# Designs tried in a protein design run: peptides against a protein of PDB entry 8HF1. Part 311

Target 1, 320 residues: chain A of PDB entry 8HF1
Amino acid sequence: NVMLYATKPTEVMVSFPHQEQVLTVTRLISAEIEKFYVSLDLMNIGVQPIRRSKSLQCLRDPSKKSFVKQLFNDFLYQMKEYGIYAASIAIISLIVEFDIKRRQAETLSVKLMHRTALTLCEKIRHLLVQKLQDMTYDDDDDNVNTEEVIMNFSTPKVQRFLMSLKVSFADKDPKDICCLVFVERRYTCKCIYGLLLNYIQSTPELRNVLTPQFMVGRNNISPDFESVLERKWQKSAIQQFRDGNANLMICSSVLEEGIDVQACNHVFILDPVKTFNMYVQSKGRARTTEAKFVLFTADKEREKTIQQIYQYRKAHNDIA

## One batch from the design tools (peptide; made by RFdiffusion4, then SolubleMPNN)

Design b2_p30_2_s3 (from b2_p30_2, 12 letters changed)
Fold by OpenDDE base, seed 4:
Structure b2_p30_2_s3 (fold): chain B 320 residues (1-320), chain A 30 residues (1-30)
Amino acid sequence: as target 1 above (320 residues)
Amino acid sequence: LPPIPEEEFPEEVLEKYRKAEEKREELLKE
C-alpha cells in the first residue's frame, strides 16, 4: 500500500475579486465577432465532399462553420477569463489555425470563409495591441511585454496567479521546482504559456528560475497532420518536464488521458475544479514532502468552492 | 475536515497587486 506514506498536500485557497466590468475594446471585439457570426451563417459554403477516411467528422459539420465558431468562442472565453493581454497571445493561435485551414481548403468558398476569419483575427490583434500600447507612456518602448502591462491587462485571477508564482519561486533553485498548472481548456494552455514566457522574461526573480512548458490534449477535430505535429510537440514538452529542462507544466484534462507526469511539489488549479476525477488526479500529483495544492476562486464563489472541495475530500477518503 | 487556509502574501506583493488592480479598475472606467 504505497499510498500510506504519501504526505497529503497542503491545500491553499487564493481568492480574487470578481470583475463584472468589461473594457470598451473587449466589447468592441465581441461585437465584431457577433457580426462575423451573422455573416458566417449567410455564407454558402456548400456540402464538402466526404472523403471516406474523414467520413465521421465531415458528417457532423459539412460546412466547417462550427469549428470556426468554436475557435472564436474559445478566444472570447480566454479574453473574458484571463484578460486582454492573454487574448493578444490567444489570437495568434487563431491566426495560425485559420491560415493553415485557408491553405488546406479544398473549395474556394471554404478558402474565402477562412480568409474572412483570418482578416477578423488580424483586426482583433491590432485592436488588442493598440490598447496594450496606450499604457506605455514612453512612445519609444513599443514593448507591450513588461511586467506592468501584463499585470494591468490581466484579470484579477491571473494577477493573483502571477503573484503566487513570484512568492512561491522567486530566487529559488530551478531544480527544486516541479510545478503543475491546471486549466480547464486546451487553448488556455497555449495563451497562459505565452503569457508566462513574457512575464518570466520581464521578472528578474523568475527569469532563471522558471522554465514553462504546456501539454496539449488530443484534438479529435484537428486534421491528421495537425494531430501528428501536436503529438510530437506534446511528447517533447513532457520529456523536457521529465528531464528537468522544464519545471512548470501547464495542462488541462490531458492527465486524465493517462499521461504519466512526475510527482510535483506545487499544483495550481487556475480554473474551477468541475469534476471529482480532476480533483483526485491533480491533487494526486502533489506528492512530495510539503507539496502545495493551490486553488483559485472568485470571492463570491469562495464558500461554494470550499463546500465542493470538502465533498471531494470526503469522497476521496471513502475510496482510499 | 481541516479548513482550507487563504494564501498569505507579503505586504510588498500585496501593494504591487493593489496598484495593478487599481490601474485595471481605472482602465475599465474608460
Scores: peptide ipSAE 0.360, ipTM 0.888, DockQ to the pose 0.815
Fold by OpenDDE base, seed 5:
Structure b2_p30_2_s3 (fold): chain B 320 residues (1-320), chain A 30 residues (1-30)
Amino acid sequence: as target 1 above (320 residues)
Amino acid sequence: LPPIPEEEFPEEVLEKYRKAEEKREELLKE
């Protein structure tokens, strides 16, 4: 029970400016998704064959319109919260998912629905990549994966996160690093992982220092829908982190799912701490000597965040 | 309870951030 460890990590806050302005490309993409939702609502996909998934909670048949909307809504969240660069990575995951669903479609109508979604994802990908390329003055370097491009097309939150990583880990021994990065959403893990891979490769001070992995929580709702590939990948990622072959793990809600990760010296909370349990569990992983627990907050929410953390500290001390 | 300190960034890192912010603000005007 992680609650029993009186961990005294150094709690640190990183504030970032609130961004109200939205890029023209982000508005365009959002409008294209909204147009697609109108079109999707008009699509007759017929009666879907009820896959007899024995689990009562399979309310969302992955072949239904609701699943398609969920993936695009998650993408819109990634684009808003992490920026265009992160969105360019997130859209690839949608492309892969819709291509799988298109191939697995039992009806022509469902196949067409997933094909239309896939076509929209390819258009979105093109718009994102084009905007990333428009800033590279060197026509010859098609490499949109530079430190500059990543920084410029990331939200202030992600920029401060990358800065905090660079300051915390530049030129350190990889063996001395055990870092957790907590995010709210499952799909954010993969998106931030892809961003970090490119950032680390473009940052000499981190290239041989940080080896990231991500861990997607077990979909407790439907273990049957976890692809054999996802389960193999989760096991491999956890094992690499335990063996020290990876020293930075991006995770969402993983500690609630009973995945035991080792004691860490750094814990980053990239998204707002929404629950006392998340606070206690994530903080309970920062249990080495001189462990840091880093919180990210918008400037406008800083006071509210501080008050919430003080309430959680008090509640934790009353239980310990 | 001890206050939660703000993370201190080196001036070199802050300058890189400021440049990235300036460029982001330019991009937001397009």
Scores: peptide ipSAE 0.367, ipTM 0.892, DockQ to the pose 0.817
Fold by OpenDDE base, seed 2:
Structure b2_p30_2_s3 (fold): chain B 320 residues (1-320), chain A 30 residues (1-30)
Amino acid sequence: as target 1 above (320 residues)
Amino acid sequence: LPPIPEEEFPEEVLEKYRKAEEKREELLKE
């Protein structure tokens, strides 16, 4: 029972230009991943015993190939939706995951598969970092983490998001800020967190104002795939946000039972609101006086987004 | 239903954005 008596947040829209053009490096990386998928399909990993876990958990592909493809597909999504700067951070998560899986491999064939995936990730990382460095006119300044590099290599959506953060929070008291950022995908939380750390550090008016954290939703995927480390980290991140040691939280889902996050004064919806539940729950966190609920949309999708929000508003009023 | 207003950015912020867009467009031509 989220008591509906909270002041309705001010809903605001931020439009960004649709980008049809794709960087040559992005095309090269996509082509390398597609070549890898062809190679992966030809790999004989053997028949792994189907551990029937009783829960309707996505069929653990006994070959583990589907999981490898899922991680690269998620990476391709991050690169497309957030840009090559965000992709340079996202690829590190894949490197870590494939190195862990390579070490945990029960068979030589599975070990080789994860090694091949890891080698591809290192190649992708090199291509991304090289392209980020090519913009630093000073060959001697290895600092790819400047405000300019972050902005230039981010998608229009991320650029407008960073602008909205800067305008909203420049030179404010960090105690007066309680901000949520909602993203669609679990892996985006880590990627946007890393991007925000670098952006805040490079932006003097935000450096001592915003302290970001991220929270990865409990996947309906078995608690067996959530490392004990991830669960400890999630609890710590939530506690830091509750204690005011962090004032910006990046989330992929509100639906986790027990995310009693405080009343927020800012809620940013970085990705499209795809469900009524996401709309109601995210908006229901903007409970302070003068709370803002900020939506991001491509200019081309603006009318469709507005109509969808009006439908959700109507549906919410019919239930209330 | 109340309209959803567009966020207004200061001109200084818009100019920085324009420069970043121009630079990105240059990078897309390479």
Scores: peptide ipSAE 0.356, ipTM 0.884, DockQ to the pose 0.814
Fold by OpenDDE base, seed 1:
Structure b2_p30_2_s3 (fold): chain B 320 residues (1-320), chain A 30 residues (1-30)
Amino acid sequence: as target 1 above (320 residues)
Amino acid sequence: LPPIPEEEFPEEVLEKYRKAEEKREELLKE
């Protein structure tokens, strides 16, 4: 029995400068969201009818205020971690969600709450788009979706990620690419997907090389909350990736529980590896010969990240 | 355990990064 030692992927680190400075627009948006939270806490939404539908059991907040705050907190995280370009895409997802919730509102008070949230999202979108346009020197090219705008308005982490993609995949055969990109949070998958679509479209060396998809892992908490649309999207995205019609898949860490994705030659860990399981599972997808496992870390956290990866490597070697 | 190597970027890519970072820093001063 030749134990074919599964060739361990080559682990590579990409360091990025920590962004301490925050754009004025980001501060303004954060302050507007904080003001909104104060207003939201003062809103009397009344007693929400406990719909006995299995789907509402997970909405433990009868007021739905916590869900509104969660979406804005997720947005704030995306804006901080990925930059204002990514935030301009992320805010659209909030707009869509709050418009759906506004239309589905059972009470006038809930409808007004979601309308107020939606109005704030439109204001945020305007502020973000305006700031993205401020760098388009050419008054006539309303196209904020250029490589330059994406790069300039992305965090150093995202800038290095895009560069790593360009270096790794420029002018390659799309058939030779099987790439996973792991992010911590589910909502980040769609945001980074939108960013990558625009980046790839604006980058000639990648336009015919990378075809991205995203997959939000199944919510372990409730498979019933996956909209029929999300399930269809996931199935389609997975199938496209299996068929080679997509060669880059953005995944949240929730891929842990049973999405059978093929062996990949590239695995990017865009966000910090927080758990041993995430490390083993993500690294375990890099199974081809010469597979790369790329980790992103802030310079300030580099040593801590290295030590953590060494601990995970040791623990993995003790189990394997 | 073998060290984790830092990814080496070509100078052309680093220059694009530097330019993007400089522009970002300019934007942060506004």
Scores: peptide ipSAE 0.372, ipTM 0.893, DockQ to the pose 0.798

Design b2_p30_2_s4 (from b2_p30_2, 14 letters changed)
Fold by OpenDDE base, seed 4:
Structure b2_p30_2_s4 (fold): chain B 320 residues (1-320), chain A 30 residues (1-30)
Amino acid sequence: as target 1 above (320 residues)
Amino acid sequence: LPPIPEMEFPPEVLEKYEKALEKREKLLAQ
């Protein structure tokens, strides 16, 4: 019953300029991934035994190639939507995943496939880190994790998001903050979490104010050992947020999965609100008297976003 | 329906943002 509590949060919009320009390093990385896909399609990994997971629905691609392509496609999306700095964090998650898959490989051909993917990820990481270092004028400050580097190499959306956090939370009591950040994709939660950790550590007015966590929905697809670790992490992150040991939670569609999160005073929707359910559920978490529901939109899409929110408001009022 | 207000940013925060955008645009042009 999310419907009953009458405190309508104040809806606020944050507009950001649309950026069509693509960095040379991003083009190089995309081209290396495309070359890798051609190589991957030519790899003979043999017939993999279809592990019939008890859930009939997800025919795991017996080739395991689709999973490799999915991770790189997810990385390419993060690099585009959040920028090179976020991509430098996102690639580490791919490195970890491909190293696990390499170690778990039942065949030499599958082991080689994941090794090749891992080698590409290390090359991508190097290209990203080099480009982040090119902006550090001082040879002595090897710290690519400064506020300046993070801001310069983040997309306008992420820049405005970081600014909105700074304006909203600078020098506040951590106890007075209960913030949710909604993102579209599961993997973005971890990427934005890593970005926020580094940003908060580089921003004195936020260091002792914001303690971020991330929550990822239950991956119903992989009953594997990874799902147990993810479930443990999810439970721990939720508990830390409930206990006030974390005051900012990054989440995706987790609320649709029936995860109960406390009432918040701030809800940020970093990515476009694609569904009425997402709108109602995310907005329904902003339940304090002074709660803010913050939407991010490109300037070019501002009018479309406003009209969509008005449609959702109308539909919500017709049901409430 | 009530309008959705824009988030207000202090001038000093906007200036820092504009400088970061300009640096990013210069980097994108390279």
Scores: peptide ipSAE 0.424, ipTM 0.879, DockQ to the pose 0.847
Fold by OpenDDE base, seed 2:
Structure b2_p30_2_s4 (fold): chain B 320 residues (1-320), chain A 30 residues (1-30)
Amino acid sequence: as target 1 above (320 residues)
Amino acid sequence: LPPIPEMEFPPEVLEKYEKALEKREKLLAQ
């Protein structure tokens, strides 16, 4: 039980400026999704058979409409929190999901609903990729994955995260690195993984230093074909991380599900620490003598974040 | 309780960040 370990990692804060500016493309995409929600609400998909999923939390809406809205809401969150570069990767996950759901559709109306969602995702992807290309002045798709483009189209939070990785790991021995990156949402794991692959490949100081993997919580996986693939991926990713073939693991809710990852020397908390349990579990993975526990906060929320961490430290000391 | 220190960035890294931030702000204005 990770809660029983009094870990004393070096806690470090990374502050980032809050930017209120919203790209015209982001506003356009949000407006297209809202228009799609109006259209989706008007769609008659008929009576759907209530399949009781054995997993307690995924009450699949019998209408399947709420699930479609959830995926787009998660995409909108990622676009807002991580930027349009991460969003260009995140939209691919929606395309894959809606194509699977379109193929698995039991009715023509449900097939049409998922097809309409897929068409919107393809439009969104095009808008995002065009905006990434507008900076390179090159029509070549190969030029959008540069360190410069990734940094420019990432939120200040992600920019500071990438800088923190570069400062922490530049020219280090990959064997000396055991890093966890915690994110709140399962879909964030995939888009941050894709972003990190491209960033590492474009950053000479990290290219042969960091090998990322990602892991999603099991309880959030639907029991369909995609869930079997994701479970296989998770098992492989965990094994690669244990074997040292990967030295950076991006994860969400993994520790709450009792997935045992090795003791790490670096733990990055990319998203706000919302619970005491998350704090204790994530901090409890930073077990080496020189372990770092790195927190990210907006400048405006810095004091509130510090106070919350002090409350969690106190509560942890009172039970340890 | 010990204070939580801010991560220190080398000046060269900060300069690259400021340039990237400025470019992002210019892009957001478009």
Scores: peptide ipSAE 0.430, ipTM 0.891, DockQ to the pose 0.803; fails the geometry check
Fold by OpenDDE base, seed 3:
Structure b2_p30_2_s4 (fold): chain B 320 residues (1-320), chain A 30 residues (1-30)
Amino acid sequence: as target 1 above (320 residues)
Amino acid sequence: LPPIPEMEFPPEVLEKYEKALEKREKLLAQ
């Protein structure tokens, strides 16, 4: 029972400035998605066969308009919370998912719906990549994956996260590092993973130090919707982390309930701690004597975050 | 309850961050 271990990791706060300014490209992309929602609502996809599975599966039917909207809403969230660089990686996941759904479409109307969504994703990808290229002074170097481009097009939260990794792990022995990064959403794991691969490759002090992996929680994904490829990747990623071949694991909050991950010396909570269970489960992974539990907060939310953590500390001490 | 300390960043890391923020603000203004 992870709750009973009086793990006393050092809790550390990283504050970041609230960003009110929104890029013109972000506004344009948001407006194109809203126009697409209007067009999507007008599409006649016919009566979809109601798979009578009484389970939560009926809400997540990937052939429904609601699922298409959910994927774009998750993309809009990632673009807002992590920036346009992370969004350029996030949009690739949508392209892959809509292409799979287009190929699996049982009707011409559903096939057309997924094709229209895919065409929008390709347009969004082009707009994002073009804006990333506008920063490369060298017209000939299509390399949008530099430390400078990543930092400039990431939100203050992501900038402070990357700085925190550099300060925490620069020139360390890879064997001495066991790091977890918790994020709220499944798709954020892939975006932050892709961002970290490019950042580590562009940062000499981290290139031979950090080997990232990501893991998406099994429990919230019906085995019927999990691709064979995703299951193989997840098994490989967790094994590499157990064997020490990977020393940084990006996890969604869904990992809290059931994946036996080794004791870590660093736990980063990139997204807000929304529940007492999330606090206890994530903190319960920081089990070494010198373990750090790092929280990220906007400056405007700092006081509220501190008070919430004190309430969780009190509640945890009253149970222990 | 022990206070939650802020993560300390070396001055050189803060300067690099400030330069990245200034570049970003210029980009956001375009």
Scores: peptide ipSAE 0.418, ipTM 0.863, DockQ to the pose 0.799
Fold by OpenDDE base, seed 5:
Parts: structure tokens; C-alpha cells; sequence
Structure b2_p30_2_s4 (fold): chain B 320 residues (1-320), chain A 30 residues (1-30)
């Protein structure tokens, strides 16, 4: 039980400016998704055959439309919270998922629905990649994965996160690093992982220092939908982190799901701490003598964040 | 309770960040 450990990590805050301005490409993509939702609601896909082996989630929406909307809503969230560079990685996961579902479609109408979703994802990918390329001054280097492109097209939160990694880990021995990065949503783990791979490759001071992995939270709603491949990958990623073959792990609410990870010297909370349980569990992983617990907050939310952390500290001291 | 300190960034890292923010703001205005 992580709650029983008196953890005394150094709590550190990283503030970032709140930007209300939205890129024209982001507005265009959001409008294309909204147009798609209108078309999706008008699609008659009929009553889908209920197979006895279909998970509870397939029973909740026999139209399978809610799952399509969920994936696009998660994408819209990632584009807003992490920026268009992160969105260019996130859209690939949607492309893969909709292509699988298109192939697995039981009816022509469902196949067409997933094909239309896939076509929209390819259009979104093109719009994102084109906007990333517009900033490469050298027409000859199609490399949209430079430190400059990543930084310019990331949100202030992600920019400060990347800076905090550079300041914390530049030129360190990989063996001396055990880092957790907590994010709110399961799909953000893959997105931030892909972003970090490209950033680390483009940052000499972090190249051969940080080896990232990610954990996808178990789909608690249906362990049966966790593909054998996803379960194998999750086990492999956890094992690599335990063995020190990876030294940075991106995770969501995985600790609440009973996944045991080693004691870490760094814990980054990239998204807001929403619950006392999340605070205690994530902070409870920062157990080394010089462990850091790093919080990210918008400047406008700074005071509210500080007061919330003081309430959690008090509540934790009253039970410890 | 002890205050929560801000993370310290070296001046060279801050300068690189401000340049990236300025570029982003210019991009947001287009």
C-alpha cells in the first residue's frame, strides 16, 4: 500500500503561460471533426449482431458510433493540451485503430463508417504534417522531427516539460535516472512517448541519457479487449523499466490499477492532480533521498494548484 | 508547510524558450 510510506520528495512547480489563441489549422481540424460528427449521426448502420462474446462496451453502443466519437474527442483533447506536433503523432494511433476496425467490420455499413473515419484521419494527418513542414526553412530537409519544430508546435506546458527534462537530466549517467511521467489519459502516454523519442534523438545532451517507455492503463472495462499484443507490450515495457533498460516511464492512472513500479528519483505530473489518491500514489513513487516531485501548472491556475497541494499535504500528514 | 519552489532554469535555456514562445505567438497570429 503506497499510502503507508512517509515520502519526503522535494516538491517543485513548473509554471507555464496560458495561451488562449488557437492555430488556424487547429480550428480547421476541429471544424472537420464536427462536420464528421453530423455525418456520423446521420449514418444508418442498422442493428449490429450482438455476439455473446462482445464486451460490455459493445452492449452500451450497438451503433459503435460512440467509440469513434471517443477516439476523435481524445485526439481533440491531445491537440489542445499538447499541441499540433503531439497531434501529428496521436492521429497515427487513430489511423491504425480505424483500419483494424474497418477490416474487422461485420457489415458493409460499419465498414463504410470506419473507412470514412479513416479518410478524415488521413486528411487531418496531411493538414498537420503540412503545417509542420511550413516552418522548415530549408526546403531540402523534410525532417519535421527537429528540436525546433517540436518546440515551436508544442503547447507551453509541453515546452516547459521538455525544458525540465533537459535541465534535470542533461549529460547524466542513465543508471542514475529513474523517472515517472504521469498523464491523465491512456492515449496521451503513446503520444508523449513518440514526442519524447523524437525530442531525445534531436537533443544531444539527452541522447543516450534518456530511454523512454510508456504504460497503457489496463482497460478495466474489458480485459478481454486488451489485445494479446498490448498485454505483451505492457509486460515488456514494465520489465524493461524494472531492469533499467528504460529509465523514463510515461504512465496514466496505472498505479491505481495495481501495477507495481520501482522507487523513482523523479516523478513528473504533466497534467493536473485531480484526486488525493493520485497525489499520494504518484508522490509515493518518489522514494530516493533526493527524489523530486514536479508539478506543472498554468500561471492563472498557480494559486489554486498550490492551495490544492497544501490541502493534500495536510490530509496525507493526518493519515501517515 | 514549506512553500513549493519554482524550477530553476539556466538563462540560456530561458532564452531558447522565449524565442520558441515568440515564434509560436507569431504562428498563432497567422
Amino acid sequence: as target 1 above (320 residues)
Amino acid sequence: LPPIPEMEFPPEVLEKYEKALEKREKLLAQ
Scores: peptide ipSAE 0.429, ipTM 0.882, DockQ to the pose 0.824

